# Peptides against a protein of PDB entry 3OIQ: the designs that were tried, part 89

Target 1, 212 residues: chain A of PDB entry 3OIQ
Amino acid sequence: KNRIFVSSSKDFEGYPSKAIVPVQFVALLTSIHLTETKCLLGFSNFERRGDQSQEDQYLIKLKFKDRGSERLARITISLLCQYFDIELPDLDSDSGASPTVILRDIHLERLCFSSCKALYVSKHGNYTLFLEDIKPLDLVSVISTISTKSTNSSKHSSSELISECDLNNSLVDIFNNLIEMNRDEKNRFKFVKLIHYDIELKKFVQDQQKVL

## One batch from the design tools (peptide; made by RFdiffusion4, then SolubleMPNN)

Design b1_p19_6_s1 (from b1_p19_6, 11 letters changed)
Fold by OpenDDE base, seed 3:
Structure b1_p19_6_s1 (fold): chain B 212 residues (1-212), chain A 19 residues (1-19)
Amino acid sequence: as target 1 above (212 residues)
Amino acid sequence: MDKLIEQEEKNEKLTEDLI
């Protein structure tokens, strides 16, 4: 089955009430919810949705049914947090109690761009997004990709025709939404409050602000 | 978050048997 690129989590409102659909999106990591019984990741592109919270627009479940799936979920969280310099309590508790991790509003301190592959699974009009794969994206690479209007289709052979255009358009839309949030005095998001706010990000934001 | 998590837990119980 072909994987569908999703630009908005509103697209799921038009999806079948009983289906299994492989999807892909790019978004910012906004939350982590790891307990003894479940693992959830929140993502957002910060698309404006009236009075609804712009956080957790994509709620992604990791399988957590047995010791093997639980271990895989914990390893996935550890690797993501290591990549984004997110401090976690040691998940390797010798004490037999699995540590609870609840992180919210991650985007207020760190821009954690992620390319996610998931299964949309629906029954009776309700759906769950199950994580299949996740690729963290480096912020410098994201900035360079947006700044270099894609003139280099470097022919690297592998059969995932997700149009480089769909990924790039979604990355631009996320930055535009963040710029609008940064301009809003009522919004908690400010680029200058990011832990990794540097001269490169500052220059990029200033240049994008002139186009909007 | 908490209302979205509670709604997801309801959706999960309905979809867990499909995968």
Scores: peptide ipSAE 0.342, ipTM 0.902, DockQ to the pose 0.882
Fold by OpenDDE base, seed 4:
Structure b1_p19_6_s1 (fold): chain B 212 residues (1-212), chain A 19 residues (1-19)
Amino acid sequence: as target 1 above (212 residues)
Amino acid sequence: MDKLIEQEEKNEKLTEDLI
């Protein structure tokens, strides 16, 4: 079954009221919600949605129904946080309670680009997005990918082109949305407040700002 | 977040039997 690339979480409003659809998207990690009973990841492309929060546009469920799935969810969160250099509150409470992790607004400190594969599962018009796979993306690799594909309209096979164009377009759209947020004085997001704000990111943002 | 979590928990209970 072909996996559908999703550019907007509004696309799900047009999806069947009873279906299982494999989807893929790219977005920024905005939240982590790990408790004793659930694991959720919030993602956003910061698409404008009127007065709605631009955070958590993709709410992704990790299976959390048994000790095996709970363990996999906790390992997934640990590995993502290690990759993005996200400080988890000390998981080493010697109290045999499973540590609760509630992080919000992650994008205000770190740009955590992630390529997600999920199952859209719907019943009676309600849906859940279940995580199938997650690939964290390196910011330098994201910047390089956007910068290089503006110049190479050269001949790859028509089936791989669509997925790579969709990925790049979504990465560009995310940066454009972040640039707009950065220009808005009322928006909390500022590139200069990112912990990893360096000369490379600064230059890239300055170059993208000239095209907008 | 909190309202989205409540809505997700409701949606999960409706969809869990499908996976």
Scores: peptide ipSAE 0.343, ipTM 0.903, DockQ to the pose 0.847
Fold by OpenDDE base, seed 1:
Structure b1_p19_6_s1 (fold): chain B 212 residues (1-212), chain A 19 residues (1-19)
Amino acid sequence: as target 1 above (212 residues)
Amino acid sequence: MDKLIEQEEKNEKLTEDLI
C-alpha cells in the first residue's frame, strides 16, 4: 500500500474506524515520555485547534512489549536526543531500574524538526500511531529548503519519497505557526529564547515575517 | 500530556491485537 503524507493530525478524523494505514509527516518534537512500561513521542505542527493545546498533536507510540522492542525504543530515544543536543540520564545503567525520561515543551528551547513514518492502526474509531521510522532534520537544511523554493521538480519517481512540495508546504506552515505564536504576548514560545537562536535563524524569521 | 497519555492507553488496549 502507498504511504500517505499527512499535513494535519485532523486528517485522522476522516480515517477508517478499522484500518492499518502507513502514514508519514513532518513536525517538531514537543515531548518524550519514557517509563518502565511505555515510550511515547509528542510532535506538533502548531496548527490552531481552537481551545486545544498546540503541543503533542501527533502522539507516536514506540512498541514496548518485550526486551527487544524496549531496547530499540531506548536506542531510538538516545540517538534522537544525541542528534538534537538533548541531555538525557544514562539509559544504559546496569542498576536494574530503567531510567524514566519525561521531557515536555521541547520546542520552547529547541526546534527539533523530524520526518516520521508511522502506522495508523484503528479499531472501533479509536486509533494508535506506531513509529516505523524517524529522520531528524537539520535546521540549516530546513531553512535552506524553504528559502530556495525548489522550482526544480526533479521527478524522482519512487513511491517511497515524500513529495518535495508536501515537505516544503508543511515546513512553511510550521514556521508560519511559530511566527504567529511568537507575535502572541500570551504564548510562551519566543524565537529569542531558543538555545540555538543564531544570526541565520534570526534573518530567516525576519524575512518570513515580511511575507505574512 | 497526561490526558493524551490516558487516551492513548485506552486506544492501545483496543488496537494492541492488530500489531
Scores: peptide ipSAE 0.338, ipTM 0.902, DockQ to the pose 0.880
Fold by OpenDDE base, seed 2:
Structure b1_p19_6_s1 (fold): chain B 212 residues (1-212), chain A 19 residues (1-19)
Amino acid sequence: as target 1 above (212 residues)
Amino acid sequence: MDKLIEQEEKNEKLTEDLI
């Protein structure tokens, strides 16, 4: 079965009540919930959903059933945090206790763009998204990809599973949603409060603000 | 988060045997 690109987490409302569907999306990492018994990742594209929280629109489960899956989940969290320069609380528990990580509102300090592959698994109209693969995206590479869209549909490179158009449209939509949040005085999100707010991101945001 | 986690625990128990 071909992997489906998902542009909105509302698409799952139309999905079959009993299915296994391989999906992929791009979103910002918003939360990490690692305990002794579970591992969840929250992602969002900040699509407007009325009065609903714009955080954790994609709640992704990591398998956490045995020592092997638990170890893989913990390594995945460690590698993501290392890639995004997310400070994990020093889990110097001299007690041999499994590290507990609860992070929220990650997008208020860091834009953690991620390309996620997941399994949509549904039964009786309820669904879970299980993580299959995650690719962190470099912000400079995201900005360059959006900025270069003006001139070259040049065919070439390797993946039979997603149109380059779908990825790039979702990245534009995320930035447009962040610009709207930045303009809202009631919204906590502000680009100038990002730890990595530089001259390049500033210029890019200023240029995108003129198109909206 | 907390309400979403509680809903996910309910959904996981229903879907866990499928993967």
Scores: peptide ipSAE 0.344, ipTM 0.904, DockQ to the pose 0.828

Design b1_p19_6_s2 (from b1_p19_6, 11 letters changed)
Fold by OpenDDE base, seed 1:
Structure b1_p19_6_s2 (fold): chain B 212 residues (1-212), chain A 19 residues (1-19)
Amino acid sequence: as target 1 above (212 residues)
Amino acid sequence: MDELLKKEEENEKLTEDLI
């Protein structure tokens, strides 16, 4: 079955009440929840949803049923946090207790852009998103991709690639939503509070603010 | 978070046997 690109987590409201659908999206990492029994990743595009919270719009489960899946989940979290410079406690502690990691509001300190592949699994109208693959995206690469507005549709016809248009549109929408949050005095999100706020990101935000 | 975790737990119990 072809993988479906998802631009909004509202798209799942129209999905079948009993299905397995391979999906993909791009979003910011907002939370990590690792316990002895579960591993969850929260993602958001910060789409406005009325009075609903804008974090954790995509709640993604890592399989956590056996020692093999638990090990894969811990390795995935470790590698993701190493890529984004997120400090974690030692997940490999020989102390017999698996460390609990609960991180929230990650987007207030770091813009962790991620391309995710997941399985939408539904029964009786309830659904779970299971992680299949995650690719962290470099912020400089994201900024360059949006800025260069690729008019070069190189038709790389492989049914496994996100269309360059779908990726670019979703990245633009995320930045536009962050600009709106930054303009709102009641919103905790501010670009100047990001640990990695540099001259390049500052210039990019100032240039995008003139188009909105 | 806590309401989303509770909703995820309810959804997991219904979907876990499918994968």
Scores: peptide ipSAE 0.309, ipTM 0.894, DockQ to the pose 0.862
Fold by OpenDDE base, seed 4:
Structure b1_p19_6_s2 (fold): chain B 212 residues (1-212), chain A 19 residues (1-19)
Amino acid sequence: as target 1 above (212 residues)
Amino acid sequence: MDELLKKEEENEKLTEDLI
């Protein structure tokens, strides 16, 4: 079955009321919700949705129904946090309670670009996005990918039905949305407040701001 | 977030049996 690339989580409003659809998107990690009973990841492309929060536009569930799935979810969260240098509250409470992790507004401190594969699962018009795979993306690699593809229509025949154009367009759209948020004085997001704000990111943002 | 989490928990119970 072909995986569908999703550019907006509004696309799901047009999806069948009873289906299982493999999807893929790229977005920023905005939240982590790990409890004793559930594991959720919030993602956003910061698409404008009127007065709705621009956070958690993609709410992705990790299976959390047995000890095996719970363990996999906890390992997934640990590996993502290690990759993005996200400090988890000390998981080493000697109290045999499974540590609760609730992180919000992650994008205010770190740009955690992630390529997600999920199952859209719907019943009676309600849907859940179940995580199948997640690839964290390095910010330097994201910047380089956007910067290089503005100039080279090189026909690389990659047999993955997801156009490298769709990924790049979504990455550009995310940066454009972040630039708009950064320009808004009412928006909490500011590039200069990112922990990893460096000369490379500064230059890239300044160059993108000239095109908008 | 809290309303999204409640809606997710409802949607999960409806969809978990499908996977």
Scores: peptide ipSAE 0.315, ipTM 0.895, DockQ to the pose 0.825
Fold by OpenDDE base, seed 3:
Structure b1_p19_6_s2 (fold): chain B 212 residues (1-212), chain A 19 residues (1-19)
Amino acid sequence: as target 1 above (212 residues)
Amino acid sequence: MDELLKKEEENEKLTEDLI
């Protein structure tokens, strides 16, 4: 089955009430919820949705049914947090009690761009997104990709025809939404409050602000 | 957050048997 690129989590409102659909999106990590019984990741592109929270627009479940799936979920969270310099309590508790991790509003301190592959699974009009794969994206690479209007189709042969255009358009839309949030005095998001706010990000934001 | 998590737990119980 072909994987569908999703630009908005509103697209799921038009999806079948009983289906299994492989999807892909790019978004910012907004939350982590790891307990003894479940593992969830929140993502957002910060698309404006009236009075609804712009956080956790994509709620992604990791399988957490047995010791093997639980271990895989914990390893996935550890590797993701190591990549984004997110401090976690040691998940390897020798004490037999699995540590609970609840992180919210991650985007207020760190821009954690992620390319996610998931299964949309629906029954009776309700759906769950199950994580299949996650690729963290480096912020410098994201900025460079947006700044270099795609003139290099470097022919690297591998059969994932997600158009480089769909990824780039979604990355631009996320930055535009963040710029609008940064301009809003009522919005908690500010680029200058990011832990990794540097001269490169500052310059990029200033240049994008002139186009909007 | 808490209402979204509760709705997700309800959706999860309905979809977990499909995968």
Scores: peptide ipSAE 0.313, ipTM 0.894, DockQ to the pose 0.806
Fold by OpenDDE base, seed 2:
Structure b1_p19_6_s2 (fold): chain B 212 residues (1-212), chain A 19 residues (1-19)
Amino acid sequence: as target 1 above (212 residues)
Amino acid sequence: MDELLKKEEENEKLTEDLI
């Protein structure tokens, strides 16, 4: 079965009440919830959903059934945090206790763009998204990709995995949503409060703000 | 988050045996 690109987490409202569907999306990492019994990742594209929280629009479960899956989940969290320069609380528990990490509102300090592959698994109209693969995206590479595509629909690279157009449109939509949040005085998100706010991101945001 | 976590625990228990 071909993997479906998902541009909105509302698409899941139209999905079958009993299915297994391989999906992929791009979004910002918003939360990490690692305990002794579970591992969840929250992602968002900040699509407007009325008065609903724009955080955790994609709640992604990591398998956490046995010591092997638990170890894989913990390694995945460690590698993501290392890639995004996210400080994990030093879980120097001299007690051999499994590290507990609860991070929220990650997007207020860091833009953690991630390409996620997941399984949509539904039963009786309820669904869970299980993580299959995650690729962190470099912000400079995201900015360059959006900036260069204003001029060239050049065909070519063979792989049965997502139109390059769908990825770019979703990255543009995320930035447009962040620009709207930045303009809203009631919204906590501000580009100037990002730890990695530099001259390149500043220029890119200023140029995108002229198109909206 | 807490309501989402509770709903996710309920959904996980229903879907976990399918993967």
Scores: peptide ipSAE 0.316, ipTM 0.896, DockQ to the pose 0.770

Design b1_p19_6_s3 (from b1_p19_6, 11 letters changed)
Fold by OpenDDE base, seed 2:
Structure b1_p19_6_s3 (fold): chain B 212 residues (1-212), chain A 19 residues (1-19)
Amino acid sequence: as target 1 above (212 residues)
Amino acid sequence: MDKLLEEEEKNEKLTEDLI
């Protein structure tokens, strides 16, 4: 079955009440929840959903059934945090206790763009998204990809990859949503409060703000 | 988060045996 690109987490409202569907999306990492019994990743594209929280629009489960899956989940969290320079609390528990990580509102300090592959698994109208693969995206590479889109639809790569158009449209939509949040005085999100706010991101945001 | 986590824990138990 071909993998479906998902541009909105509302698309799942139209999905079958009993299915297994391979999906992929791009979003910002918003939360990490690792305990002794579960591992969750929250993602968002910050699409407006009325008065609902714009955080955790994609709640992704990591398999956590046995010591092997638990170890894989913990390694995945460690590698993501290392890639995004996310400080994990030093779980120097001299007690051999499994590390517990609860991070929220990650997008307020860091833009952690991620390309996620997941399984949509539904039963009786309820669904869970299980992580299959995650690719962290470099912010400079995201900015360059959006900025260069003005001139070259160069046709080339194989019939199993998500259209470069879908990925880049979702990246533009995320930035547009962040610009709207930045303009809202009631919204906690501000580009100038990002730890990695530099001259390149500043210029890019200023240029995108003129198109909206 | 907490209500979403409780709903997702129910959904996980229903879907976990399918993967």
Scores: peptide ipSAE 0.265, ipTM 0.861, DockQ to the pose 0.743
Fold by OpenDDE base, seed 3:
Structure b1_p19_6_s3 (fold): chain B 212 residues (1-212), chain A 19 residues (1-19)
Amino acid sequence: as target 1 above (212 residues)
Amino acid sequence: MDKLLEEEEKNEKLTEDLI
């Protein structure tokens, strides 16, 4: 089955009430919820949705049914947090009690761009997104990709025809939404409050602000 | 967040048997 690129989590409102659909999106990591019984990742592109919270627009479940799936979920969280410099409590508790991790509003401190592959699974009009794969994206690479209007189709042969255009358009839309949030005095998001706010990000934001 | 997590936990229980 072909994987569908999703630009908005509103696209799921038009999806079948009983289906299994492989999807892909790019978004910012907004939350991590790891307990003894479940593992969830929240993502957002910060698309404006009236009075609804712009956080957790994509709620992604990791399988958490047995010791093997639980271990895989914990390893996935550890690797993501290591990549984004997110401090976690040691998940390897020798004490037999699995540590609970609840992180919210991650985007207020760190821009954690992620390319996610998931299964949309629906029954009776309800759906769940199950994580299949996740690729963290480096912020410098994201900025460079947006700044270099795609002139290098470097022919690296592998059969994932997600158009470089769909990924790039979604990355631009996320930055535009963040710029609008940064301009809003009522919005908690500010680029200058990011832990990794540097001269490169500052310059990029200033240049994008002139186009909007 | 808590209401969304409760709704997603209901959706999860309905879809977990499909995968």
Scores: peptide ipSAE 0.270, ipTM 0.863, DockQ to the pose 0.820
Fold by OpenDDE base, seed 1:
Structure b1_p19_6_s3 (fold): chain B 212 residues (1-212), chain A 19 residues (1-19)
Amino acid sequence: as target 1 above (212 residues)
Amino acid sequence: MDKLLEEEEKNEKLTEDLI
């Protein structure tokens, strides 16, 4: 079955009540929840949803049923946090207790852009998103991709690639939503509070603010 | 988060046997 690109987590409201659908999206990492029994990743595009919270719009489960899946989950979290410079407790502690990691509101300190592949699995109208693959995206690469507005549709016809248009549109929408949050005095999100706020990001935000 | 974790746990118990 072809993988479906998802632009909004509201798209799942129209999905079949009993299905397995391979999906992909791009979003910001907002939370990590690793316990002895569960591993969850929260993602958001910060789409406005009325009075609902804008974090964790995509709640993605890592399989956590056996020692092999638990090890894969811990390695995935470790590699993701190493890529984004997120400090974690030592997950490899021989001390017999698996460390608990609960991180929230990651987007207030770091813009962790991620391209995710997941399985939408539903039964009786309830669904779970299971992680299949995750690719962290470099912020400089994201900024360059949005700025260069690729008019060069190089038709790389492979049914496994996100269309360059779908990726670019979703990245633009995320930045536009962050600009709106930054303008709201009641919103905790501010670009100037990001640990990695530099001259390049500052210039990019100032240039995008003139188009909105 | 806590309400989303409760909703996820409910959804997981219903979907876990499908994968």
Scores: peptide ipSAE 0.269, ipTM 0.865, DockQ to the pose 0.881
Fold by OpenDDE base, seed 5:
Structure b1_p19_6_s3 (fold): chain B 212 residues (1-212), chain A 19 residues (1-19)
Amino acid sequence: as target 1 above (212 residues)
Amino acid sequence: MDKLLEEEEKNEKLTEDLI
């Protein structure tokens, strides 16, 4: 089955009430919820949804039903946190309990761009998004990808063009949404509060702000 | 978050048997 690129988590409102659909999206990591019994990742494009929280628009489940899936979930969280330089609360609590990690509002400190592959699985109109694959994206690579597309209209195959156009449009939309959030005095998000706020990100945001 | 997590836990229990 072909994987569907998803630009909005509202697209799932039109999805079949009983299906298994492979999907792909790009979003910012907003939350991590790892307990003894579950593992969830929250993602967002910060699409405006009225008065709803812009966080956790994509709630992605990691399988957590046996020791193998639990181990894979814990390794996935560890590798993501290592890649994004996310400090995990000390896993070395001397109580032999599995470490609980509850991180929220990750986007307030770090822009954790991620390309996700998931299974949309629905039954009776309820759905779950199960993680199949996650690729963390480097912010410099995201900035370069957005910046270079202003100049290269040239001919690749229609199917690869759609996926690359969809990815870049979604990355642009995320930055536009973050710029709007940064301009809103009521919004907690500010680019200058990001731990990794540098001259490159500053320049990129300033250049995007001139187009909006 | 907590209400969304409770709803997702219900959805999960209904969908986990499909994959």
Scores: peptide ipSAE 0.271, ipTM 0.864, DockQ to the pose 0.785

Design b1_p19_6_s4 (from b1_p19_6, 9 letters changed)
Fold by OpenDDE base, seed 1:
Structure b1_p19_6_s4 (fold): chain B 212 residues (1-212), chain A 19 residues (1-19)
Amino acid sequence: as target 1 above (212 residues)
Amino acid sequence: MDELLEEEEKNEELTEDLI
């Protein structure tokens, strides 16, 4: 089956009540929940949803049923946090207790752009998103991609690539939503509070603010 | 998050046996 690009987590409200659908999206990492029994990743595009919280709009489960899946989950979290400079407790501790990691509101300190592949799995109208693959995206690469507005539709016809248009539109929408949050005095999100706030990000935000 | 974890737990019990 072809993988579906998802621009909003509201798209799942229209999905079949009994299905397995391969999906992909781009979003910011907002939370990590690793316990002895579960591993969850929260992602958001910060789409406005009325009075609902804007974090964790995509709750992604890592399979955590056996020692092999648990090890894969811990390695995935370790590699993701190493890429984004997120400090974790030592996950490889021989001390017999798997360390608990609970991180929330990651987007308030770091913009962790991620391209995710997941399985939408539903039964009786309830669904779970299972992680299949994750690619962290470099912020400089994201900024350059949005700024260069690719007029070059190089038709790389492979049914496995996110269309360059779908990726670019979703990245623009995320930045526009962050700009709106930054303008709201009640919102905790501020670009100037990001640990990696530099001259390049500052200039990019100032240039995007003139288009909105 | 805590409400989303409770909702996820309920969804997991229904869907986890499908993969």
Scores: peptide ipSAE 0.197, ipTM 0.825, DockQ to the pose 0.858
Fold by OpenDDE base, seed 3:
Structure b1_p19_6_s4 (fold): chain B 212 residues (1-212), chain A 19 residues (1-19)
Amino acid sequence: as target 1 above (212 residues)
Amino acid sequence: MDELLEEEEKNEELTEDLI
């Protein structure tokens, strides 16, 4: 089955009430919820949705049914947090009690861009997004990709035709939404409050603000 | 978040047996 690129989590409102659809999106990591019984990742593109919270627009479940799936979920969380410099409590508790991790509002401190592959699974009009694969994206690479209007279709492997255009458009839309949030005095998001706020990000934001 | 997590937990119980 072809994987569908999703630009908005509103696209799921038009999806079949009983289906299994492979999807892909790019978004910012907003939350991590790891307990003894479940593992969830929240993502957002910060698309304006009236009075609804702009956080957790994509709630992604990791399978957590047995010791093997639980171990894979914990390893996935550890690797993501290591990549984004997110401090976690040691998940390897020799004490037999699995540590609970609840992180919220991650985007207020760190821009954690992620390309996610998931299964949309629906029954009776309800749906769940199950994680299949996740690729963390480096912020410098994201900035460079947006700044370099795609002139290099570098010929690497004809099997993942998610257009470089769909990814780039979604990355631009996320930055535009963050710029609007940064301009809003009521919004908690501010670029200057990011732990990794540097001269490169500052310059990029200032240059994008002149186009909006 | 907590109300969205409770709604997703209900959606989860209905969909978990499909994969």
Scores: peptide ipSAE 0.195, ipTM 0.822, DockQ to the pose 0.838
Fold by OpenDDE base, seed 4:
Structure b1_p19_6_s4 (fold): chain B 212 residues (1-212), chain A 19 residues (1-19)
Amino acid sequence: as target 1 above (212 residues)
Amino acid sequence: MDELLEEEEKNEELTEDLI
């Protein structure tokens, strides 16, 4: 079955009320919710949704129904946090309680670009997005990908082109949305407040701001 | 997030049996 690339989480409003649809999207990690009973990842492309929060537009469930799935979820969170240099509250409480991790507004400190594969699973019009695969994206690689594809309309096969164009368009849209948020004095998001704000990101943002 | 978590728990209970 072909995996559908999703550019907006509003696309799910048009999805069948009873289906299993493999989907893929790219977004920023905005939240982590790991408890004793559940594991959720919030993602956003910061698409404007009126007065609704621009965070957690993609709420992704990790299976958390048995010790095997719980372990996989905890390892997934640990590896994502290690990759993005997210400080987890010390998981080493010698109290045999599974550590609770609740992180919000991750995008205010770190741009955690992630390519997600999920299963859209719906019943009676309600749906859950179950994580199948996650690939963290390096910010330098994201910047380079956006910067290089503005110039190379050269001949790759029609099936790989769609997925790569969709990915790049979504990455551009995310940056454009972040630029708009950065320009809004009421918005908490500011590029200069990112822990990893460097000369490369600064230059890229300044160059993108001239095109908008 | 909290309202989304309550909605998710309800959606999960309805959908978990499908996967």
Scores: peptide ipSAE 0.192, ipTM 0.824, DockQ to the pose 0.858
Fold by OpenDDE base, seed 2:
Structure b1_p19_6_s4 (fold): chain B 212 residues (1-212), chain A 19 residues (1-19)
Amino acid sequence: as target 1 above (212 residues)
Amino acid sequence: MDELLEEEEKNEELTEDLI
């Protein structure tokens, strides 16, 4: 079955009540929940959903059933945090206890762009998104990709790769949503509060703000 | 998060045996 690109987490409301569907999306990492019994990753594109929280629009489960899956989940969290320079609390528990990590509102300090592959698994109208693969995206590479595509729709890549257009449109939509949040005085998100806020990101945001 | 975690725990029990 071909993998479906998902531009909105509302698309899942139209999905079958009993299915297994391979999906992919791009979003910002918003939360990490790692305990002794579960591992969840929250992602968002900050699409407006009325008065609902714009955080955790894609709640992604990591398998956590046995020592092997638990180890893979913990390694995945460690590698993501290392890539995004996310400080994990030093779980120097001299007690041999499994590290517990609960991080929220990650997007307020760091733009952690991620390309996620997941399995949509539904039963009786309920669904879970299980992580299959995650690729962290470099912010400079995201900015350059959006900035260069204002001029060249070059048609070429085969019918099994998620269209380079779908990825770019979703990255543009995320930035547009962040610009709207930054303009809202009630919204906690501000670009100038990002730890990695530099001259390049500042210029890019200023240029995108003129198109909206 | 907390309400989403309770809903996900219920959905996980229903879907976990399918993968």
Scores: peptide ipSAE 0.195, ipTM 0.825, DockQ to the pose 0.836

